# Peptides against a protein of PDB entry 8PQO: the designs that were tried, part 55

Target 1, 252 residues: chain A of PDB entry 8PQO
Amino acid sequence: VLLKEYRVILPVSVDEYQVGQLYSVAEASKNETGGGEGVEVLVNEPYEKDGEKGQYTHKIYHLQSKVPTFVRMLAPEGALNIHEKAWNAYPYCRTVITNEYMKEDFLIKIETWHKPDLGTQENVHKLEPEAWKHVEAVYIDIADRSQVLSKDYKAEEDPAKFKSIKTGRGPLGPNWKQELVNQKDCPYMCAYKLVTVKFKWWGLQNKVENFIHKQERRLFTNFHRQLFCWLDKWVDLTMDDIRRMEEETKRQ

## One batch from the design tools (peptide; made by RFdiffusion4, then SolubleMPNN)

Design b1_p13_3_s4 (from b1_p13_3, 6 letters changed)
Fold by OpenDDE base, seed 1:
Structure b1_p13_3_s4 (fold): chain B 252 residues (1-252), chain A 13 residues (1-13)
Amino acid sequence: as target 1 above (252 residues)
Amino acid sequence: SPLHRLQLELAGT
């Protein structure tokens, strides 16, 4: 098991982020080739449990068409079906990813708290001390180009170059996080993303767990760079606007 | 979802 807490600081409010996240997910999905192919939505309903209230989703990602033929032919039954269960109780979210074949030997869990701070809270997910001591805290700086792969880099998605016309935020210089303290009119937040990866196959666990973390970090970095650079596209939208956009997308 | 993007990245590898 490998645990890391990714802390993503953004010059947006927690309330703004709720809109921006949904917009950016939708926009990124549109830009993906073959988006939605092989995705089955089993459940999409409100839930209430232990004081947590939000939206529950259960999706299956069928990877049969996404892997080479020889992999598909050799893969055990259920090995190419990934289940995603998500509880969205913003500002808290939890996602659990499992595989039908691997069962308890494979788990990706992503738990996120969105807080109006600069990533200074320790153990925001309230882990036991024994568990918390094994968590690596990883800060993602969306302005740091060195954290972005060359193949992923786009100038129009570079926070160090972008300036929001609507809000005046950006560009983000090397010390932008420290400067936020002095900018009373600029909101800020941190997404605390605790990622738990379990891959319990002898000889491969460390390699696969580290690989998955690398991919998650890459995803979080690119996504939040996009979210910030798309600020002018979503900052004036309401949650009702987002809901309308989602319904329109479902009809297409 | 983050997973959807991850799937596309994994499918491309």
Scores: peptide ipSAE 0.063, ipTM 0.762, DockQ to the pose 0.148
Fold by OpenDDE base, seed 5:
Structure b1_p13_3_s4 (fold): chain B 252 residues (1-252), chain A 13 residues (1-13)
Amino acid sequence: as target 1 above (252 residues)
Amino acid sequence: SPLHRLQLELAGT
C-alpha cells in the first residue's frame, strides 16, 4: 500500500471550484477521443450516510476495446472491467476504484477535502497517527512548468501565461502563492487529495503502485492547470447552469 | 487516457 496526499493550491474559492471542477470534467471528457465508449453507468443517485449527504455514482469501465489484442486475449475474465464508485458530498469527495478479477488485491481510493487555506492543514482526512506517518505530502504547483511533461504542455493551459479577463487573476509567477497571502481580494483554496493505492501482486507491488501514483499526479496537475486557465469560461456559471449543460450532453 | 476519464468524472460527479 502506498499513500500520498496531493495538495493542490488554487487562486479560486471553494464555492467557485465546485462549478469549475464540474465544467472542467465535462470539457476534458469531450476532448477525449471515444468519450463515453465502454462506460456503463450502473447507479447515479442521492445518498445520505453517517451525516454525509451527496451524489453517489457507480460506473463500469470496459477496457476490452482499449487494450491491445494480445492483452485482451490473455486477460482473465473480469480483468478488463474497472468499477468506479464515487461519493460526491462537496466539499468532500471519495472515489473507490476496483477490478473484478483482482478483487481485494487492487484498490485505488481518492479522498478529497476542499479547504479555504494554502495547504497548511496536517491530517485533514483524520487518519490514525500511525497511518498518517506513512503518508507523503506532495505539493502540486500549477504554475511550475517543470512539473508538466513536455507532451502534455499547452501554452493555452499554462497558468504562468494566462490572465483572467473576468477576474483579473493571473498570470501566476514563481512566487504567486506567497504573493496571494497579501492579495486580500483574491480567494484561494487547497484540494487535499489523499490517494491510497494497493496492488498486492508479489514482485510488482511497488512498481505498479508508484506507476499509478505517477499517473494520478500527472492527471491532477494537468486538470487543475486546465481548470484555472478555463476560469473565464466557467466563473460566471451557476450550479444550475452546469446541471443544464450536463443534461444537454446526456441527450446527445 | 481511460484513467484520466475516471478521475475527472470522479471529481465532478
Scores: peptide ipSAE 0.067, ipTM 0.785, DockQ to the pose 0.459; fails the geometry check
Fold by OpenDDE base, seed 2:
Structure b1_p13_3_s4 (fold): chain B 252 residues (1-252), chain A 13 residues (1-13)
Amino acid sequence: as target 1 above (252 residues)
Amino acid sequence: SPLHRLQLELAGT
């Protein structure tokens, strides 16, 4: 098991982020070919549990069409079916990813708290001390180009170059987080993303677990760079606007 | 996570 807590600081409010996240996911999905292919939505309903209220989704990702034929032919039954269960109770979110074949030997859990701070809270997910001591805190700086792979870099998605016309936020310089403290009118938040990865396969555990974390970090980095650079596109939208956009997208 | 949905979709591209 490998645990890391990714802390993504953004010059947006927790309330703004709710809109921005949904917009950016939708926008990014539109830019991808084959989006939604092989995705089965089993459940999409509101839930209430232990005082937590939100939206529950259960999706199956069928990867059979996404892998080469020889992989499909050699893959054990269920190996190419990934289940994603997600509880979205913003500002708290939880996602659990499992595989039919691996069963208890495979788990990706992503738990996110969105807090109006600069990533200074320790153990926001309230892990036991023994577990918390094994969690690596990883700060993602969306302005740091060195954290971005060259193949992923786009100038139009560079927070160090972007300036929001609507809000005046940006560009984010090397010390933007420190400077933000002095900018009383600029909201800020941190997404605390606790990622738990378990892959119990002899000889491959560490390799796969580290690989998954690497991919998650890459995803979080790129996504939040986009989210910020798209600020002018979503900052004036309401949640109702987002819902309408989602409905329109479902019709396509 | 909405992000994971995207990642899995991207993996198939």
Scores: peptide ipSAE 0.093, ipTM 0.784, DockQ to the pose 0.146; fails the geometry check
Fold by OpenDDE base, seed 4:
Structure b1_p13_3_s4 (fold): chain B 252 residues (1-252), chain A 13 residues (1-13)
Amino acid sequence: as target 1 above (252 residues)
Amino acid sequence: SPLHRLQLELAGT
């Protein structure tokens, strides 16, 4: 098991982020040509559990069409079906990813708290001390180009170049996080993403777990760079606007 | 999560 807590600091409020996240997901999905194939939505409903209220989704990602034919032919039954269960109780979210074939031997869990701070809270997910001591805290700096793969880099998605016309936020210089403290009118938050990766197959555990973390980090980095650079597109939207956009996308 | 949907879509491209 490999645990890392990714802390993504953003010059947006927790409330703004709720809109921005949904918008950016929708926008990014539109930009991808392969959207929707192989995704089965089993459940999408409100839930209430242990005082948590939100939206529960259960999706199956059928990867058969997304892998080469030889992989599909050699893959054990269920190996290419990934189940994603997500509980969205913003500002808290939890996602659990499992695989039909690997069962208990494979788990990706992502638990996110969105807090109005600069990533200074320790153990925001309230892990047991013994578990918490094994968590690596990883700060993602959306302005740091060195954290972005060259193939992923886009100038229009570079927070170090972007300036929001609507809010005046940006560009984000090397010390932007420290400067936020002095900018009374600029909100900030941190997304604390505790990522638990379990891959119990002997000889492959460390390799796969590290690989998955690398992919998650990459995803979080790129996504939040986009989210910030798209600020002017979503900052004036309401949650109702987002819901309408989602409904329109579901009809396609 | 919506993020993972994106990730999987990207992986399929």
Scores: peptide ipSAE 0.078, ipTM 0.778, DockQ to the pose 0.146

Design b1_p13_4_s1 (from b1_p13_4, 6 letters changed)
Fold by OpenDDE base, seed 2:
Structure b1_p13_4_s1 (fold): chain B 252 residues (1-252), chain A 13 residues (1-13)
Amino acid sequence: as target 1 above (252 residues)
Amino acid sequence: DPLKELNYQRAAT
């Protein structure tokens, strides 16, 4: 098991982020090959549990069409079916990813708290001390180009170059986080993303767990760079606007 | 990147 807490600081408010995230997910999904292809939505309903109220979704990602033929042919039954269970109770979110074949030997859990701070809270997910001591805190700086793979880099998605016309935020210089505290009119937040990865397969556990974390970090980095650079596209939208857009997309 | 696509769709719920 490999635990890391990714802390993504953004010059947006927690309330703004809710809109921006949904917009950016929708936009990013449009840009991905295959979009919702191979995705089966089993459940999509509101839930209430232990004082937590939000939306619960259960999806199956059928990866058969997403892997080479030889992999598909050699894959055991259920090995290419990924189950995603998500509890979205913003500002808290939890996602659990499992695999039919690996069962308890495979888990990706992503738990996110969105807080109006600069990533200074320790153990925001309230782990036991013994567990918390094994968690690496990883700060993602969306302005740091060195954290972006060359193949992922786009100038139009570079926070160090972007200037929001609507808000005046950006560009984010090397010391933007330190300077942010002096910018009274600029809100800020941190997404605390606790990622738990378990892959119990002899000889491959550490390799796969580290690989998955690497991919998650890459995703979080790129996504939040996009979210910020798309600020002018979503900052004036309301949640109702987002919901309407989602419904329109579903009908397509 | 299946994982990338998966994570993007996740946040839309």
Scores: peptide ipSAE 0.084, ipTM 0.794, DockQ to the pose 0.407; fails the geometry check
Fold by OpenDDE base, seed 1:
Structure b1_p13_4_s1 (fold): chain B 252 residues (1-252), chain A 13 residues (1-13)
Amino acid sequence: as target 1 above (252 residues)
Amino acid sequence: DPLKELNYQRAAT
């Protein structure tokens, strides 16, 4: 098991992020090849549990069309079906990813707290001390180009170049986080993303767990760069606007 | 990227 807490600091408020995240998720999903082929929604309902109140979703991602033919042909039954269970109680969210074939030998859990701070809270997810000492805190700086793969880099998604016309935020210089403290009118938040990865196959555990973390980090980095650079597209939207957009997308 | 697709919580089409 490999645990890392990714801390993504953004010059947006927690309330703004709720809109921005939903918009950016929708936009990013549209930009991907295929309109969601292989995604099956089993459950989408409100929930209330342990003081959390939000939306629960259970989706199956059928990866048969996403892998090479030879992999598909050799894959055991259930091996290419990924279950995603998500509890969205913003500003808290939890996602659990499992696989039918791997069962308890595979787990990706992503727990996120969105806090109006600069990533300074320790153990925001309230892990036991013994567990917390094994968590690596990883800061993602959306302005740091060196954290972005060349193949992922787009100038229009570079926070170091982007300036929001609507809010005046950006571009984000090398010391933007420190300077943010002096900008009284600029909100900020941190997404604390505790990622737990378990892959119990002998000989491959560390390799696969590290690989998955690498992919998650890559995703978080790119996504939040997009979210910020798309600020002018979503900052004036309301949650009702987002809901309408989601409904329209479902109808297509 | 399957992981990217998963994390974006894409809706069924």
Scores: peptide ipSAE 0.071, ipTM 0.782, DockQ to the pose 0.237
Fold by OpenDDE base, seed 5:
Structure b1_p13_4_s1 (fold): chain B 252 residues (1-252), chain A 13 residues (1-13)
Amino acid sequence: as target 1 above (252 residues)
Amino acid sequence: DPLKELNYQRAAT
């Protein structure tokens, strides 16, 4: 098991982020080839558990058409079916990813708290001390180009170049986080993303767990760079606007 | 990337 807490600081408010996240997810999904192919929605309903209220979703991603033929031919039954269970109780979210074949030997859990701070809270997910001491805190700086793979880099998604017309935020210079403290009119938040990765196959545990974390970090980095650079597209939208957009997308 | 849409912790409507 490998645990890391990714802390993503953004020059947006917690309330703004709720809209921005949903917009950016929708936008990013549109850019995927074969959008919706192989995705089965089993459950989409409100939930209440342990004082937590939100929206619960259960999706299956059927990857048979997304892998090379030789992989599909060699893969055991169920190995290419990934289950995603998500509990969205913003500002708290939880996602659990499992695989039918590997069962308890494979787990990706992502728990996120969105807080109106600069990523300074320790153990926001309230882990036991023994567990918390094994968590690596990883700061993602959306303005740091060195954290972005060259193949992922797009100038239009570079926070160091972007200037929001609607809000006046950006571009984000090398010391943007320090300067943010002095800008009383600019909101800020941190997404604390505790990622738990378990891959129990002997000989491959460390390699796969580290690989998955690398991919998650890459995903979080690129996503939040996009979210910020798309600020002018979503900052004036309401949650009702987002809901309407989602309904329209489902009907297509 | 077929897995890009995973684990964004989306609120489904």
Scores: peptide ipSAE 0.098, ipTM 0.803, DockQ to the pose 0.321; fails the geometry check
Fold by OpenDDE base, seed 4:
Structure b1_p13_4_s1 (fold): chain B 252 residues (1-252), chain A 13 residues (1-13)
Amino acid sequence: as target 1 above (252 residues)
Amino acid sequence: DPLKELNYQRAAT
């Protein structure tokens, strides 16, 4: 098991982020070929648990059409079906990803707190001390180009180049986080994303777990760069507007 | 990246 807490600081408020996140997901999905293809929604309902109230979703991602033919042919039954169970109680979210074939031997858990701070809280997910001591805190700086793979880089998604016309935020210079502290008119938040990865196959555990974390970090980095650079597209949208976009994306 | 869409869907949750 490998645990890392990714802390993504953003020059947006927690409330803004809720809109921006949903928009950015919808927009990103539109940009992907076959967005929503192979996604089966099993459950989508409200939940209440331990004082947590939100929306629960259970989705299956059927990856058969997303992998090469030879992989599909060689894959064991259920190996290409990924289950995603998600509890969205924004500003808290939890996602659990499992695989039909791997069963207990595979787990990706992503727990996120969105806090109106600069990533200064320790153990925001309230792990036991013994567990918390094994968590690596990883700060993601959306303005730091060195954290972006060259193949992922897009100038239109570069916070160091983007300036929001609607809000005046950006571009984010090398010291943007330090400067943000003195900018009372600019909100900020941190997404604390505790990622737990388990891949319990002897000889491959560390390799796969590290690989998955690498991909998660890559995803978080790129996504939040997009989110910020798309600020002018979503900052004036209502939740109803977002829901319409999501519905439109689902129809594609 | 076949998992990219999946990852974005997770972000929506």
Scores: peptide ipSAE 0.098, ipTM 0.803, DockQ to the pose 0.553; fails the geometry check

Design b1_p13_4_s2 (from b1_p13_4, 6 letters changed)
Fold by OpenDDE base, seed 5:
Structure b1_p13_4_s2 (fold): chain B 252 residues (1-252), chain A 13 residues (1-13)
Amino acid sequence: as target 1 above (252 residues)
Amino acid sequence: SPLKELEYQRAGT
């Protein structure tokens, strides 16, 4: 098991982020032609559990068409079906990813708290001390180009170049986080993403767990760069606007 | 990518 807490600081409010996140997910989905192929939505309903109230989704990603033929032919039954269970109780969110074949030997869990701070809270997910000491805190700086792979870099998605016309936020310089403390008119937040990766296959555990974390970090970095650079597209949207966009995207 | 649909806990419509 490998645990890391990714802390993504953004010059947006927690309330703004709720809209921005949903918009950016919807927009990213639209940009991916055929990305919805093989996705089955099993459940999409409100939930209430242990004082947590939100929206629950259960999706299956059928990867049979996404892998080479030889992999598909050799894959055990259920090995190419990934289950995603998500609990969205914003500002708290949880996603659990499992595989039918691997069962308890494979888990990706992402638990997120969105807080109106600069990523300074320790153990926001309230882990036991013994567990918390094994968590690596990783700060993602959306303005730091060195954290972006060259193949992922787009100038129009560079927070160091972007300036919001609607809000006046940006561009984000090298010391933007420190300067933000002195900018009373600019809201800020941190997404604390505790990522738990479990891959119990002998000989592959460390390699796969580290690989998955690398992919998650890459995803979080690119997504939040997009989210910020798309600020002018979503900052004036309502939740009803977002719902309409999601419906249009899902209809394909 | 399929990964972008993952992990951001999209509230279903």
Scores: peptide ipSAE 0.058, ipTM 0.783, DockQ to the pose 0.252; fails the geometry check
Fold by OpenDDE base, seed 4:
Structure b1_p13_4_s2 (fold): chain B 252 residues (1-252), chain A 13 residues (1-13)
Amino acid sequence: as target 1 above (252 residues)
Amino acid sequence: SPLKELEYQRAGT
């Protein structure tokens, strides 16, 4: 098991982020060719548990069409079906990813708290001390180009170049996080993303767990760079606007 | 990557 807490600091409020996240997900989905292909939504319903109230979703990702034919032919039954269970109670979210074939030997859990701070809270997910001591805190700086793969880099998605016309935020210089503390008019937040990866195959555990974390980090980095650089597109949208966009996207 | 689609779908839920 490999645990890392990714802390993504953004010059937006927790309330703004709710809109921005949903917009950016929708936008990114539109930009992906074949997005949604092989996705089955089993459950999408409100839930209430232990004082947590939100939306529960259960999706299956059928990866058969996403892998080469020879992989599909060699893959055990259920190996290419990924189950995603998500509990969205913003500002808290939990996602659990499992695989039909791997069963208990495979788990990706992503638990996110969105807090109006600069990533200074320790153990925001309230892990036991013994578990928390094994968690690596990883700060993602959306302005740091060195954290972005060259193949993922786009100038229009570079926070170090972007200036929001609507809000005046950006560009984000090397010390932007420190400068935020002195800018009373600029909101900030941190997304604390605790990622638990379990892959219990002897000889492959560390390799696969590290690989998955690398991919998650890459995704978080790129997504939040987009979210910030798309600020002018979503900052004036309401949650009702977002809901309409989601409904339209589901119909396509 | 399949993971990229997963995160976008997660964030959209």
Scores: peptide ipSAE 0.054, ipTM 0.778, DockQ to the pose 0.429; fails the geometry check
Fold by OpenDDE base, seed 2:
Structure b1_p13_4_s2 (fold): chain B 252 residues (1-252), chain A 13 residues (1-13)
Amino acid sequence: as target 1 above (252 residues)
Amino acid sequence: SPLKELEYQRAGT
């Protein structure tokens, strides 16, 4: 098991982020080739549990069409089906990813708290001390180009170059986080993303767990760079606007 | 990557 808490600081409020996240997810999904292909939505409903209220989704990702033929032919039954269960109770979110074949031997859990701070809270997910001591805190700086793969880099998605016309936020210089503290008119938040990866397969555990974390970090980095650089596109939208856009997208 | 698609689809209600 490999645990890391990714802390993504953004010059947006927690309330703004709710809109921005949904917008950016929708936009990113449109840009991905084969978006929705091989995805089965089993459940999409509101839930209430233990004082948590939000939206529950259960999706199956059928990867059969996404892998080479020889892999598909050799893959055991269920090995190419990934289940994603997600509880979105913003500002808290939880996603659990499992595989039918590996059962308990495979888990990706992503738990996110969105807080109006600069990533200064320790153990926001309230882990036991013994578990928390094994969690690596990883700060993602959306302005740091060195954290972005060259193949992922786009100038139009570079927070170090972008300036919001609507809000005046940006560009984010090397010391933007420190400067943000002095900018009373600029809201800020941190997404605390606790990622638990378990892959119990002898000889491959560490390799796969580290690989998954690397991919998650890459995803979080790119996504939040986009979210910020798309600020002018979503900052004036309401949640009702987002819901309408989502409905329109589902019909396409 | 499949993982990238997973996370982008997560944030969508």
Scores: peptide ipSAE 0.049, ipTM 0.769, DockQ to the pose 0.365; fails the geometry check
Fold by OpenDDE base, seed 1:
Structure b1_p13_4_s2 (fold): chain B 252 residues (1-252), chain A 13 residues (1-13)
Amino acid sequence: as target 1 above (252 residues)
Amino acid sequence: SPLKELEYQRAGT
C-alpha cells in the first residue's frame, strides 16, 4: 500500500472551485476521443450517511475496446472491467476504484477535502497517527512548468502566461503563492487529495503502485492548470448553468 | 490514458 497526499493550491475560492471543477471536467471530456465509450452508469442518486449528504455514483469502465486485441483475448473474465464508486459531498469527495478480477488485491481510493487555506493543515483526513506517519505530502504547483511533461504542455493552459480578464488573477510567477498572502482581494484554496493505492501482486506491488501515483499526479497537475486557465469561461456561471451544459453534453 | 479518462468522468454528475 502506498499513500500520498497531494496538495493543490489555487487562487480561487472553495465556492468558485465547485463550478470550475464541473466545467473543466465537462470541457476535458469533450476533447477526449472516445470519451464515454464503454462507460456504464449503474447508479446516480443522492445519499445520506453519518451526517454526510451528497451524490453517489457507481460507474463501470469497460476497457475491452481500449486494449490491444491480444490483451483482450488473454485477459481473464472481469479483468478489463473497472468499477468506480464516488461520493460527492462537496467540499468533501471520495472515490473508490476496484477491479472485478483482482478483488481485494487492487484498490485506488481518492479522498479530497477542499479548504480555504494554503495547504498548511496536517492530517486533514483525520487518519490514525500510525497511518499518517506513512503518508508523503506532495505539493503540486500549477505554475511550475518543470512538473509538466512536454507532451502535455500547451501554452494556452500555462498559468505562468495566463491572465484572467474578469478577475485580474495571473499570470502566476515563481513566487505567486507567497505573493497571494499579501493580496487581500484574491481568494485561495487547497485541494487536499489523499490517494491510497493498493496492488497486491508479488514482485509488482511497488512498481505498479508508484506508476499509478505518477499517473494520478500527472492528471491532477494538468487538470488544475486547465481549471485556472479557463477561469474566464466558468467564473460567472452558476450551478444551474453547469447542469444545463452537462445535459447538453449527454445528448451529443 | 485510461486513468485520465476515468478522472474526467469521475467529476461528471
Scores: peptide ipSAE 0.053, ipTM 0.774, DockQ to the pose 0.351

